# Peptides against a protein of PDB entry 7VSI, part 5

Target 1, 32 residues: chain A of PDB entry 7VSI
Amino acid sequence: EDISEDPSWARVVNLNALLMMAVAVFLWGFYA

## One batch from the design tools (peptide; aimed at target 1 V25 F26 A32)

Design b1_p11_5_s2 (made by RFdiffusion4, then SolubleMPNN; from b1_p11_5, 5 letters changed)
Fold by OpenDDE base, seed 4:
Structure b1_p11_5_s2 (fold): chain B 32 residues (1-32), chain A 11 residues (1-11)
Amino acid sequence: as target 1 above (32 residues)
Amino acid sequence: LSELLIALSLL
């Protein structure tokens, strides 16, 4: 069975991951 | 809260 990610959904997930990391860095920069 | 934010930034 192929468990490889669908390329279109992989991009959506990766973009959301990058956005979440950016938000986390900005929160850290503001509060820490 | 600041310590939690530091931990999140290191993930």
Scores: peptide ipSAE 0.125, ipTM 0.699, DockQ to the pose 0.153
OpenDDE base, seeds 1, 2, 3, 5: peptide ipSAE 0.115, 0.113, 0.116, 0.116; ipTM 0.700, 0.695, 0.697, 0.699

Design b1_p11_5_s3 (made by RFdiffusion4, then SolubleMPNN; from b1_p11_5, 6 letters changed)
Fold by OpenDDE base, seed 1:
Structure b1_p11_5_s3 (fold): chain B 32 residues (1-32), chain A 11 residues (1-11)
Amino acid sequence: as target 1 above (32 residues)
Amino acid sequence: LSAALIALALA
């Protein structure tokens, strides 16, 4: 099985990962 | 600390 990422989906996943990390940092900064 | 761990787990 080739586990190589499709370049278009890789960008979508990476952007979602960055957004989730930003939300997590804001929640940390507000509640911790 | 607990809120930081929850925030990290939700990321």
Scores: peptide ipSAE 0.077, ipTM 0.626, DockQ to the pose 0.121
OpenDDE base, seeds 2, 3, 4, 5: peptide ipSAE 0.068, 0.075, 0.068, 0.077; ipTM 0.609, 0.620, 0.609, 0.622

Design b1_p11_5_s4 (made by RFdiffusion4, then SolubleMPNN; from b1_p11_5, 6 letters changed)
Fold by OpenDDE base, seed 2:
Structure b1_p11_5_s4 (fold): chain B 32 residues (1-32), chain A 11 residues (1-11)
Amino acid sequence: as target 1 above (32 residues)
Amino acid sequence: LSEQLLQLALQ
């Protein structure tokens, strides 16, 4: 419980992580 | 250099 994740917010965070990785790959591929 | 820094930042 102390460090357990709320399932809905865990999903939001995970989706944002994927979006950020996609943006990072785009920037890397386009500018590096 | 900027490209190398970007690659490093994305590791």
Scores: peptide ipSAE 0.040, ipTM 0.532, DockQ to the pose 0.113
OpenDDE base, seeds 1, 3, 4, 5: peptide ipSAE 0.030, 0.035, 0.033, 0.039; ipTM 0.453, 0.527, 0.475, 0.539

Design b1_p11_6 (made by RFdiffusion4)
Pose (drawn by RFdiffusion4):
Structure b1_p11_6 (pose): chain A 32 residues (1-32), chain P 11 residues (1-11)
Amino acid sequence: as target 1 above (32 residues)
Amino acid sequence: TSVFLFLVSAV
């Protein structure tokens, strides 16, 4: 238990996770 | 659908 992620690294991992989804959605669109 | 997904990716 005690899930306390530091907000800074939390922002970093959230950001690149959203970037990954943006790339995946792009690839979905590119390939119809 | 492709244009929509590109717009969603750009956002």

Design b1_p11_6_s1 (made by RFdiffusion4, then SolubleMPNN; from b1_p11_6, 8 letters changed)
Fold by OpenDDE base, seed 1:
Structure b1_p11_6_s1 (fold): chain B 32 residues (1-32), chain A 11 residues (1-11)
Amino acid sequence: as target 1 above (32 residues)
Amino acid sequence: LSKELLELSRR
């Protein structure tokens, strides 16, 4: 099965993943 | 986590 991603949407998803990780680290840093 | 987010929403 082809699991290849559309390059443009892959970039959007990856950027959002990084953003969410940054938010998670922020919350951990201040509240954990 | 829910309590922490609630605190954030009140700032």
Scores: peptide ipSAE 0.052, ipTM 0.569, DockQ to the pose 0.068
OpenDDE base, seeds 2, 3, 4, 5: peptide ipSAE 0.045, 0.016, 0.015, 0.049; ipTM 0.491, 0.210, 0.211, 0.508; seed 5 fails the geometry check

Design b1_p11_6_s2 (made by RFdiffusion4, then SolubleMPNN; from b1_p11_6, 8 letters changed)
Fold by OpenDDE base, seed 3:
Structure b1_p11_6_s2 (fold): chain B 32 residues (1-32), chain A 11 residues (1-11)
Amino acid sequence: as target 1 above (32 residues)
Amino acid sequence: LSKELLELAAA
């Protein structure tokens, strides 16, 4: 309960995390 | 250097 996530904000955070990872992978794939 | 760091971070 102490660190339980609100489901809506959990989705927002998760989507942003996935987007950031995707951008990082694209940058790595293109420049590395 | 940035690309090497990206590669290292992805490993």
Scores: peptide ipSAE 0.044, ipTM 0.504, DockQ to the pose 0.109
OpenDDE base, seeds 1, 2, 4, 5: peptide ipSAE 0.043, 0.042, 0.043, 0.042; ipTM 0.503, 0.492, 0.495, 0.494

Design b1_p11_6_s3 (made by RFdiffusion4, then SolubleMPNN; from b1_p11_6, 7 letters changed)
Fold by OpenDDE base, seed 5:
Structure b1_p11_6_s3 (fold): chain B 32 residues (1-32), chain A 11 residues (1-11)
Amino acid sequence: as target 1 above (32 residues)
Amino acid sequence: LSEELLRLSAA
């Protein structure tokens, strides 16, 4: 399909997304 | 943080 993900890059993107969300939550928690 | 959580709770 046109929007299908490569499994290797899907893992890289998902891990980076989780890391970015964790950093955002910590920054929010620290400064809020 | 507590004030921000209260703000989120009210939204």
Scores: peptide ipSAE 0.043, ipTM 0.447, DockQ to the pose 0.086
OpenDDE base, seeds 1, 2, 3, 4: peptide ipSAE 0.041, 0.042, 0.039, 0.039; ipTM 0.439, 0.442, 0.434, 0.436

Design b1_p11_6_s4 (made by RFdiffusion4, then SolubleMPNN; from b1_p11_6, 7 letters changed)
Fold by OpenDDE base, seed 4:
Structure b1_p11_6_s4 (fold): chain B 32 residues (1-32), chain A 11 residues (1-11)
Amino acid sequence: as target 1 above (32 residues)
Amino acid sequence: LSEELLALSAL
């Protein structure tokens, strides 16, 4: 348990990571 | 590549 992630916060972080990736891909697709 | 880096800078 020393550096284990809380399951609820792990989901929040993972969802934010996915959203950021989606936004990044749309920006890349539109401007590059 | 410059255009790709510019798009990434908008994040």
Scores: peptide ipSAE 0.055, ipTM 0.572, DockQ to the pose 0.096
OpenDDE base, seeds 1, 2, 3, 5: peptide ipSAE 0.054, 0.053, 0.049, 0.051; ipTM 0.568, 0.563, 0.555, 0.559

Design b1_p11_7 (made by RFdiffusion4)
Pose (drawn by RFdiffusion4):
Structure b1_p11_7 (pose): chain A 32 residues (1-32), chain P 11 residues (1-11)
Amino acid sequence: as target 1 above (32 residues)
Amino acid sequence: ALANAIHRFLF
């Protein structure tokens, strides 16, 4: 237990996870 | 919905 992620790296990983979804959604749109 | 909007924008 004790899941305490440092907020900084948390912001980084959240940001690039959202970026990954943005890229995936783009690829879905590109390929109809 | 966003994917379909991207598709319409591109093609």

Design b1_p11_7_s1 (made by RFdiffusion4, then SolubleMPNN; from b1_p11_7, 6 letters changed)
Fold by OpenDDE base, seed 5:
Structure b1_p11_7_s1 (fold): chain B 32 residues (1-32), chain A 11 residues (1-11)
Amino acid sequence: as target 1 above (32 residues)
Amino acid sequence: DLAKKIAELLF
């Protein structure tokens, strides 16, 4: 089975991952 | 409070 990512969707997922990490860091900074 | 609990779980 091919597990290779479509480059356009890989980029969207990576950008969302970065955004979610930024949100997590702000939550940490505010509450921890 | 939920956001605080999530933050405490992750960090």
Scores: peptide ipSAE 0.048, ipTM 0.570, DockQ to the pose 0.099
OpenDDE base, seeds 1, 2, 3, 4: peptide ipSAE 0.044, 0.047, 0.045, 0.047; ipTM 0.561, 0.565, 0.562, 0.569

Design b1_p11_7_s2 (made by RFdiffusion4, then SolubleMPNN; from b1_p11_7, 5 letters changed)
Fold by OpenDDE base, seed 1:
Structure b1_p11_7_s2 (fold): chain B 32 residues (1-32), chain A 11 residues (1-11)
Amino acid sequence: as target 1 above (32 residues)
Amino acid sequence: SLAEEIYRQLF
């Protein structure tokens, strides 16, 4: 099974992952 | 708030 990613969409997904982690950290820092 | 509800569900 081929699980390779299109490089452009991989960047979009990775940037969104980083953004979501940053948001989670800010929420944690503010409310915890 | 929405942020507080998200926080409560995720953490």
Scores: peptide ipSAE 0.056, ipTM 0.565, DockQ to the pose 0.091
OpenDDE base, seeds 2, 3, 4, 5: peptide ipSAE 0.040, 0.049, 0.040, 0.056; ipTM 0.456, 0.543, 0.456, 0.568

Design b1_p11_7_s3 (made by RFdiffusion4, then SolubleMPNN; from b1_p11_7, 5 letters changed)
Fold by OpenDDE base, seed 5:
Structure b1_p11_7_s3 (fold): chain B 32 residues (1-32), chain A 11 residues (1-11)
Amino acid sequence: as target 1 above (32 residues)
Amino acid sequence: ELAKKIHELLF
């Protein structure tokens, strides 16, 4: 199985991952 | 409160 990433989609996924983590930290900081 | 804590973290 090939798990190689397209560089442009890798960038999109990484940015979304960072945004998701930021939202999670904000929710954690607000409710915990 | 959260915004103040974020501000304290950044500055």
Scores: peptide ipSAE 0.044, ipTM 0.512, DockQ to the pose 0.147
OpenDDE base, seeds 1, 2, 3, 4: peptide ipSAE 0.043, 0.039, 0.025, 0.041; ipTM 0.508, 0.491, 0.383, 0.507

Design b1_p11_7_s4 (made by RFdiffusion4, then SolubleMPNN; from b1_p11_7, 6 letters changed)
Fold by OpenDDE base, seed 5:
Structure b1_p11_7_s4 (fold): chain B 32 residues (1-32), chain A 11 residues (1-11)
Amino acid sequence: as target 1 above (32 residues)
Amino acid sequence: SLAEEIYKKLF
């Protein structure tokens, strides 16, 4: 099975991952 | 709040 990423979608996924991590950290920091 | 409800689901 080939799990190679399309470079353009890899960039979109990486940016969304960073955004989600930032949101999670802010939620954790504010409510935990 | 909405954020609180989301937080409860995620953590």
Scores: peptide ipSAE 0.044, ipTM 0.516, DockQ to the pose 0.090
OpenDDE base, seeds 1, 2, 3, 4: peptide ipSAE 0.042, 0.042, 0.040, 0.036; ipTM 0.507, 0.509, 0.503, 0.465

Design b1_p11_8 (made by RFdiffusion4)
Pose (drawn by RFdiffusion4):
Structure b1_p11_8 (pose): chain A 32 residues (1-32), chain P 11 residues (1-11)
Amino acid sequence: as target 1 above (32 residues)
Amino acid sequence: FSVFLFVVSVF
Protein backbone atom coordinates (compact mmCIF):
# COMPACT_ATOMS: atom_id res chain seq x y z
CA GLU A 1 0.00 0.00 0.00
CA ASP A 2 1.05 3.66 0.46
CA ILE A 3 0.97 4.59 -3.24
CA SER A 4 2.49 8.10 -3.09
CA GLU A 5 4.13 8.89 -6.43
CA ASP A 6 6.11 12.10 -6.46
CA PRO A 7 4.10 14.66 -8.47
CA SER A 8 7.02 15.52 -10.73
CA TRP A 9 7.73 12.09 -12.06
CA ALA A 10 3.96 11.59 -12.06
CA ARG A 11 3.59 14.48 -14.48
CA VAL A 12 6.37 13.03 -16.62
CA VAL A 13 4.88 9.57 -16.84
CA ASN A 14 1.38 10.88 -17.45
CA LEU A 15 2.66 13.10 -20.20
CA ASN A 16 4.49 10.40 -22.11
CA ALA A 17 1.60 7.96 -21.61
CA LEU A 18 -0.68 10.45 -23.27
CA LEU A 19 1.94 10.95 -26.04
CA MET A 20 1.99 7.20 -26.62
CA MET A 21 -1.81 7.22 -27.02
CA ALA A 22 -1.54 10.12 -29.44
CA VAL A 23 0.95 8.16 -31.54
CA ALA A 24 -1.20 5.02 -31.45
CA VAL A 25 -4.31 6.98 -32.51
CA PHE A 26 -2.21 8.50 -35.34
CA LEU A 27 -1.21 5.05 -36.52
CA TRP A 28 -4.82 3.93 -36.41
CA GLY A 29 -5.75 6.90 -38.62
CA PHE A 30 -2.86 6.44 -41.01
CA TYR A 31 -3.78 2.85 -41.66
CA ALA A 32 -7.47 3.66 -42.11
CA PHE P 1 -12.69 8.71 -40.09
CA SER P 2 -8.83 8.82 -40.64
CA VAL P 3 -8.94 12.62 -40.77
CA PHE P 4 -10.87 12.57 -37.46
CA LEU P 5 -8.21 10.36 -35.86
CA PHE P 6 -5.43 12.69 -37.11
CA VAL P 7 -7.28 15.67 -35.57
CA VAL P 8 -7.67 13.73 -32.28
CA SER P 9 -3.89 12.83 -32.35
CA VAL P 10 -2.96 16.51 -32.75
CA PHE P 11 -5.00 17.46 -29.67

Design b1_p11_8_s1 (made by RFdiffusion4, then SolubleMPNN; from b1_p11_8, 8 letters changed)
Fold by OpenDDE base, seed 2:
Structure b1_p11_8_s1 (fold): chain B 32 residues (1-32), chain A 11 residues (1-11)
Amino acid sequence: as target 1 above (32 residues)
Amino acid sequence: LSELLLLLSAL
């Protein structure tokens, strides 16, 4: 329980992680 | 790679 994720915030974090990865790939693809 | 590193440094 102490280190368990709240399911609502877990989704928010995971979605942001996916968005950041997508942006990173596009930046890499365009500039590198 | 250098261009990618520049992008990361600007973040």
Scores: peptide ipSAE 0.101, ipTM 0.644, DockQ to the pose 0.083
OpenDDE base, seeds 1, 3, 4, 5: peptide ipSAE 0.098, 0.092, 0.100, 0.098; ipTM 0.638, 0.623, 0.642, 0.636

Design b1_p11_8_s2 (made by RFdiffusion4, then SolubleMPNN; from b1_p11_8, 9 letters changed)
Fold by OpenDDE base, seed 1:
Order: sequence, then structure tokens, then C-alpha cells
Structure b1_p11_8_s2 (fold): chain B 32 residues (1-32), chain A 11 residues (1-11)
Amino acid sequence: as target 1 above (32 residues)
Amino acid sequence: TSAALLLLAAL
């Protein structure tokens, strides 16, 4: 399937997404 | 405020 994710890289992307969401919440809480 | 909201909307 042309759009299937490698399970190891999917985990890295998901962890980075969670870290980005946490940083975004802190930026919102501090500057908004 | 506006810059932080724009960054959050781009996520």
C-alpha cells in the first residue's frame, strides 16, 4: 500500500507530534 | 496573543 507507514517511524512521528502539542500549549498559555 | 494562536492553528 503506497501510503502505509513503517511502524518504527510512525512511533517517532507520533512522539514528535505529542512534544509539538505540549510546546504549543505552553506557547499559547504564556503569550495568549 | 495573535502569534501564539497562529502557531497553534498551524499545528
Scores: peptide ipSAE 0.080, ipTM 0.642, DockQ to the pose 0.118
OpenDDE base, seeds 2, 3, 4, 5: peptide ipSAE 0.080, 0.077, 0.076, 0.072; ipTM 0.625, 0.628, 0.627, 0.622

Design b1_p11_8_s3 (made by RFdiffusion4, then SolubleMPNN; from b1_p11_8, 8 letters changed)
Fold by OpenDDE base, seed 2:
Structure b1_p11_8_s3 (fold): chain B 32 residues (1-32), chain A 11 residues (1-11)
Amino acid sequence: as target 1 above (32 residues)
Amino acid sequence: LSELLKLLSLL
């Protein structure tokens, strides 16, 4: 339980991770 | 790879 994630915050973190990956792919596509 | 490293350096 000590390393268990709160489901609501886990969702927020996962959505931010997806957004950051999408931005990274756009930057790669444009500049690389 | 160098271009990607340049992009990462902006973070």
Scores: peptide ipSAE 0.084, ipTM 0.629, DockQ to the pose 0.082
OpenDDE base, seeds 1, 3, 4, 5: peptide ipSAE 0.081, 0.080, 0.080, 0.082; ipTM 0.625, 0.625, 0.636, 0.627

Design b1_p11_8_s4 (made by RFdiffusion4, then SolubleMPNN; from b1_p11_8, 8 letters changed)
Fold by OpenDDE base, seed 1:
Structure b1_p11_8_s4 (fold): chain B 32 residues (1-32), chain A 11 residues (1-11)
Amino acid sequence: as target 1 above (32 residues)
Amino acid sequence: VSEALLRLSAL
């Protein structure tokens, strides 16, 4: 299938996405 | 980090 995700890597990517969102919020708040 | 990347570029 053209754009199907491997379940293990999908989980890794999702966890990293959450971490990056948290980091972005903390950076925003620190410099606000 | 560069004013939090200009506060995520004018969000």
Scores: peptide ipSAE 0.072, ipTM 0.617, DockQ to the pose 0.089
OpenDDE base, seeds 2, 3, 4, 5: peptide ipSAE 0.063, 0.070, 0.056, 0.067; ipTM 0.576, 0.612, 0.569, 0.585

## One batch from the design tools (peptide; aimed at target 1 A22 A32)

Design b1_p12_1 (made by RFdiffusion4)
Pose (drawn by RFdiffusion4):
Structure b1_p12_1 (pose): chain A 32 residues (1-32), chain P 12 residues (1-12)
Amino acid sequence: as target 1 above (32 residues)
Amino acid sequence: SVRLVIGVVVLL
């Protein structure tokens, strides 16, 4: 237990996770 | 085309 992620690295990993989804959605659109 | 536009807008 005790899930305390440091907010800085949390912001970093959240950001790039969202970026990954943006890229995946782009690829979905590109390939119809 | 709609799916590509959505994809480009989300990426931006």

Design b1_p12_1_s1 (made by RFdiffusion4, then SolubleMPNN; from b1_p12_1, 6 letters changed)
Fold by OpenDDE base, seed 1:
Structure b1_p12_1_s1 (fold): chain B 32 residues (1-32), chain A 12 residues (1-12)
Amino acid sequence: as target 1 above (32 residues)
Amino acid sequence: DELLALGVAVLL
């Protein structure tokens, strides 16, 4: 079974990952 | 807790 990413959805996932990392850093920084 | 805040951000 092919597990290769669809290029369009790969971009969406990558952008969401970056946004989540940014939110995580701000939450950690604010409550630390 | 700062580690909790990080974990919540990742899981939500």
Scores: peptide ipSAE 0.127, ipTM 0.718, DockQ to the pose 0.141
OpenDDE base, seeds 2, 3, 4, 5: peptide ipSAE 0.127, 0.124, 0.120, 0.111; ipTM 0.716, 0.716, 0.713, 0.691

Design b1_p12_1_s2 (made by RFdiffusion4, then SolubleMPNN; from b1_p12_1, 8 letters changed)
Fold by OpenDDE base, seed 5:
Structure b1_p12_1_s2 (fold): chain B 32 residues (1-32), chain A 12 residues (1-12)
Amino acid sequence: as target 1 above (32 residues)
Amino acid sequence: VLARLLGLLVLL
């Protein structure tokens, strides 16, 4: 099976990853 | 404080 990343979903996943990292940064900054 | 700053730097 081809495990190559679909370009449209790659963008969605990358943007979601950035959003999750931003949330993690705020939680770390204020509460860790 | 240093560990917190390093953690922020890694995540950015």
Scores: peptide ipSAE 0.078, ipTM 0.616, DockQ to the pose 0.272
OpenDDE base, seeds 1, 2, 3, 4: peptide ipSAE 0.060, 0.057, 0.056, 0.063; ipTM 0.574, 0.564, 0.576, 0.599

Design b1_p12_1_s3 (made by RFdiffusion4, then SolubleMPNN; from b1_p12_1, 8 letters changed)
Fold by OpenDDE base, seed 2:
Structure b1_p12_1_s3 (fold): chain B 32 residues (1-32), chain A 12 residues (1-12)
Amino acid sequence: as target 1 above (32 residues)
Amino acid sequence: DEALRLGLAVLA
């Protein structure tokens, strides 16, 4: 419970993480 | 450029 995540904010963070990974892969692929 | 690509590869 001390390090438990609020489900709504957990989804926001996870979606942002996926978006950032997609952008990173795009940049890697575009400039590879 | 190589360092940037390696960093992006690690994060992806």
Scores: peptide ipSAE 0.081, ipTM 0.646, DockQ to the pose 0.123
OpenDDE base, seeds 1, 3, 4, 5: peptide ipSAE 0.080, 0.078, 0.081, 0.079; ipTM 0.643, 0.637, 0.645, 0.641; seed 5 fails the geometry check

Design b1_p12_1_s4 (made by RFdiffusion4, then SolubleMPNN; from b1_p12_1, 7 letters changed)
Fold by OpenDDE base, seed 5:
Structure b1_p12_1_s4 (fold): chain B 32 residues (1-32), chain A 12 residues (1-12)
Amino acid sequence: as target 1 above (32 residues)
Amino acid sequence: SELLALGRLVLA
């Protein structure tokens, strides 16, 4: 409960995590 | 080296 997430912000963070993973794949594909 | 680059990319 001390580090429990607000559901709305959890979605925002998860969406940004997915976007970052997509960008990471493109950067890896381009530079590696 | 691609796998190493991926690791560095994630941690950067």
Scores: peptide ipSAE 0.072, ipTM 0.592, DockQ to the pose 0.132
OpenDDE base, seeds 1, 2, 3, 4: peptide ipSAE 0.070, 0.071, 0.069, 0.070; ipTM 0.585, 0.597, 0.593, 0.601

Design b1_p12_2 (made by RFdiffusion4)
Pose (drawn by RFdiffusion4):
Structure b1_p12_2 (pose): chain A 32 residues (1-32), chain P 12 residues (1-12)
Amino acid sequence: as target 1 above (32 residues)
Amino acid sequence: SVFLFVLSVFLA
């Protein structure tokens, strides 16, 4: 237990996770 | 495809 992620790294991981989804959605669109 | 490209830009 005790899931306390530091907010800084948390912002970093959240940001690149959303970027990954943006890329995946782009690839979905590109390939119809 | 246009909708997904707009969504991709929003998410980025």

Design b1_p12_2_s1 (made by RFdiffusion4, then SolubleMPNN; from b1_p12_2, 6 letters changed)
Fold by OpenDDE base, seed 2:
Structure b1_p12_2_s1 (fold): chain B 32 residues (1-32), chain A 12 residues (1-12)
Amino acid sequence: as target 1 above (32 residues)
Amino acid sequence: SEELLKLSLQLA
């Protein structure tokens, strides 16, 4: 398919997205 | 919240 994702790289991107969201929550919790 | 927005803008 034209813009379909490779499953392995999709997992890497999703894990990094979750880590970035967790870091953002901790920064919000610490400074807000 | 405004504090969350301030932090997000600092990261950008």
Scores: peptide ipSAE 0.073, ipTM 0.584, DockQ to the pose 0.083
OpenDDE base, seeds 1, 3, 4, 5: peptide ipSAE 0.069, 0.067, 0.068, 0.069; ipTM 0.568, 0.571, 0.574, 0.562

Design b1_p12_2_s2 (made by RFdiffusion4, then SolubleMPNN; from b1_p12_2, 6 letters changed)
Fold by OpenDDE base, seed 2:
Structure b1_p12_2_s2 (fold): chain B 32 residues (1-32), chain A 12 residues (1-12)
Amino acid sequence: as target 1 above (32 residues)
Amino acid sequence: SKELLELSKKLA
């Protein structure tokens, strides 16, 4: 079996990554 | 980077 990602789960992970980045930006803007 | 370092210290 290969290390390649399932495209549907890749989208879920990418969306969560974007959400985490957005939260990080807001935390930086608020506390720094 | 200094502000990010300060925030990282708060979260740690």
Scores: peptide ipSAE 0.032, ipTM 0.432, DockQ to the pose 0.072
OpenDDE base, seeds 1, 3, 4, 5: peptide ipSAE 0.031, 0.029, 0.032, 0.030; ipTM 0.430, 0.423, 0.415, 0.438

Design b1_p12_2_s3 (made by RFdiffusion4, then SolubleMPNN; from b1_p12_2, 8 letters changed)
Fold by OpenDDE base, seed 1:
Structure b1_p12_2_s3 (fold): chain B 32 residues (1-32), chain A 12 residues (1-12)
Amino acid sequence: as target 1 above (32 residues)
Amino acid sequence: TEELLKLALELA
């Protein structure tokens, strides 16, 4: 499949996405 | 800025 991901790197990317969303929420909570 | 943060939240 053309858009398949390596499972290990997919996990790393997903965890970083969650961390970035958490940071964004904290920034919003602090400044907004 | 707080307005950009609010907009980002609304689009999420």
Scores: peptide ipSAE 0.049, ipTM 0.552, DockQ to the pose 0.109
OpenDDE base, seeds 2, 3, 4, 5: peptide ipSAE 0.033, 0.043, 0.047, 0.049; ipTM 0.463, 0.537, 0.544, 0.558; seed 2 fails the geometry check

Design b1_p12_2_s4 (made by RFdiffusion4, then SolubleMPNN; from b1_p12_2, 6 letters changed)
Fold by OpenDDE base, seed 2:
Order: sequence, then C-alpha cells, then structure tokens
Structure b1_p12_2_s4 (fold): chain B 32 residues (1-32), chain A 12 residues (1-12)
Amino acid sequence: as target 1 above (32 residues)
Amino acid sequence: SLELLLLSLLLA
C-alpha cells in the first residue's frame, strides 16, 4: 500500500500541529 | 504541568 502523504492534507496537519503546540505552551505557561 | 499539556492537546 502507498502510505505517502497527500501534499494538501500534509499542510493541514502541519498547521494544526503548530496551532496545538502554541495552545499547549500558552496554557502550560499560564496555569502551571 | 504535564496534565495541562495533555488536556490542551485533547481539546485542540
């Protein structure tokens, strides 16, 4: 099976990952 | 805390 990434979905996943990391860091910094 | 980090990942 071909498990190579679809380029359009790769961008969506990468953007989502960056947003999640930013939210995680800010919540940690604010409340911990 | 690690708990807040994990919760933030689940909510996003």
Scores: peptide ipSAE 0.106, ipTM 0.717, DockQ to the pose 0.111
OpenDDE base, seeds 1, 3, 4, 5: peptide ipSAE 0.100, 0.104, 0.098, 0.103; ipTM 0.695, 0.712, 0.696, 0.692

Design b1_p12_3 (made by RFdiffusion4)
Pose (drawn by RFdiffusion4):
Structure b1_p12_3 (pose): chain A 32 residues (1-32), chain P 12 residues (1-12)
Amino acid sequence: as target 1 above (32 residues)
Amino acid sequence: SVFFFILSFVLL
């Protein structure tokens, strides 16, 4: 238990996770 | 495809 992620690294990981989803959605669109 | 490109840009 005690899930306390530091907000800074949390922002970093959230940002790049959303970037990965943006890339995946792009690839979906590119390939119809 | 256009919708997904727009969605990808919003997510970026």

Design b1_p12_3_s1 (made by RFdiffusion4, then SolubleMPNN; from b1_p12_3, 10 letters changed)
Fold by OpenDDE base, seed 2:
Structure b1_p12_3_s1 (fold): chain B 32 residues (1-32), chain A 12 residues (1-12)
Amino acid sequence: as target 1 above (32 residues)
Amino acid sequence: AAELLELAKRLA
C-alpha cells in the first residue's frame, strides 16, 4: 500500500496544521 | 497578547 504523500498536499496539510495549532493556542490563552 | 503572556508565565 502506497502511503507516500503528494509533496504539494503535504505542504498544504502542514500549513493548515500550524494555523490550527496557533488558533487553538490563542483560544486556550483567551478562554482557559 | 496579554492572555498569551499570562499563559506562558503559568507554563514556564
Scores: peptide ipSAE 0.033, ipTM 0.426, DockQ to the pose 0.125
OpenDDE base, seeds 1, 3, 4, 5: peptide ipSAE 0.032, 0.030, 0.032, 0.031; ipTM 0.423, 0.409, 0.418, 0.415

Design b1_p12_3_s2 (made by RFdiffusion4, then SolubleMPNN; from b1_p12_3, 8 letters changed)
Fold by OpenDDE base, seed 1:
Structure b1_p12_3_s2 (fold): chain B 32 residues (1-32), chain A 12 residues (1-12)
Amino acid sequence: as target 1 above (32 residues)
Amino acid sequence: SDLLIALSLLLA
């Protein structure tokens, strides 16, 4: 079974992951 | 604070 990522959707997921990490760091920095 | 710490560590 091929589990290779579609290159276009891989970029979308990776960008969203980076944005989520940035938001998490800002929330941690402000509220923790 | 603890939940935000745990979330940040999970995502990082």
Scores: peptide ipSAE 0.127, ipTM 0.692, DockQ to the pose 0.151
OpenDDE base, seeds 2, 3, 4, 5: peptide ipSAE 0.118, 0.116, 0.117, 0.123; ipTM 0.678, 0.675, 0.677, 0.686

Design b1_p12_3_s3 (made by RFdiffusion4, then SolubleMPNN; from b1_p12_3, 10 letters changed)
Fold by OpenDDE base, seed 5:
Structure b1_p12_3_s3 (fold): chain B 32 residues (1-32), chain A 12 residues (1-12)
Amino acid sequence: as target 1 above (32 residues)
Amino acid sequence: AKELLELAKRLA
């Protein structure tokens, strides 16, 4: 199975991952 | 930022 990523889409996915992690951290900070 | 500071204090 080839798991090679398109470099442009890899960047988009990575930026979205960082955004989701930031949101999760804020939700944790406010509600946990 | 204050809530994150409180979280950091709880984790320390």
Scores: peptide ipSAE 0.030, ipTM 0.401, DockQ to the pose 0.114
OpenDDE base, seeds 1, 2, 3, 4: peptide ipSAE 0.028, 0.027, 0.028, 0.022; ipTM 0.397, 0.398, 0.389, 0.371

Design b1_p12_3_s4 (made by RFdiffusion4, then SolubleMPNN; from b1_p12_3, 8 letters changed)
Fold by OpenDDE base, seed 2:
Structure b1_p12_3_s4 (fold): chain B 32 residues (1-32), chain A 12 residues (1-12)
Amino acid sequence: as target 1 above (32 residues)
Amino acid sequence: SEELLRLSLALA
């Protein structure tokens, strides 16, 4: 069975990953 | 190490 990503869901996951990373950077910058 | 811990928690 192939484990290739669905292209539409790949974009959703990638956008959420970018948003999470941005939030993490802001939290680090504010509290650390 | 404290900064790395804070980052890891933020990403979790």
Scores: peptide ipSAE 0.086, ipTM 0.638, DockQ to the pose 0.103
OpenDDE base, seeds 1, 3, 4, 5: peptide ipSAE 0.064, 0.080, 0.060, 0.064; ipTM 0.589, 0.631, 0.574, 0.589

Design b1_p12_4 (made by RFdiffusion4)
Pose (drawn by RFdiffusion4):
Structure b1_p12_4 (pose): chain A 32 residues (1-32), chain P 12 residues (1-12)
Amino acid sequence: as target 1 above (32 residues)
Amino acid sequence: SVFLFVVSVFLA
């Protein structure tokens, strides 16, 4: 237990996770 | 495809 992620690295990982989803959605659109 | 590109830009 005790899931305390440091907010900084949390912001970084959240950001690139959302970027990954943006890229995947782009690829979905590109390939119809 | 246009909708998904708009969503991709929003997410980026």

Design b1_p12_4_s1 (made by RFdiffusion4, then SolubleMPNN; from b1_p12_4, 6 letters changed)
Fold by OpenDDE base, seed 5:
Structure b1_p12_4_s1 (fold): chain B 32 residues (1-32), chain A 12 residues (1-12)
Amino acid sequence: as target 1 above (32 residues)
Amino acid sequence: SEELFRLSLLLA
């Protein structure tokens, strides 16, 4: 309970994580 | 080392 995630904020964090990974992959691909 | 890291990701 103490460390349980709110479902709405968990979704926001997950979507932002996916966005950041996509940006990182494009930067890696561009400069590699 | 950055080149080696990028290559490791490519092989993963």
Scores: peptide ipSAE 0.074, ipTM 0.613, DockQ to the pose 0.090
OpenDDE base, seeds 1, 2, 3, 4: peptide ipSAE 0.073, 0.067, 0.072, 0.069; ipTM 0.603, 0.582, 0.606, 0.598

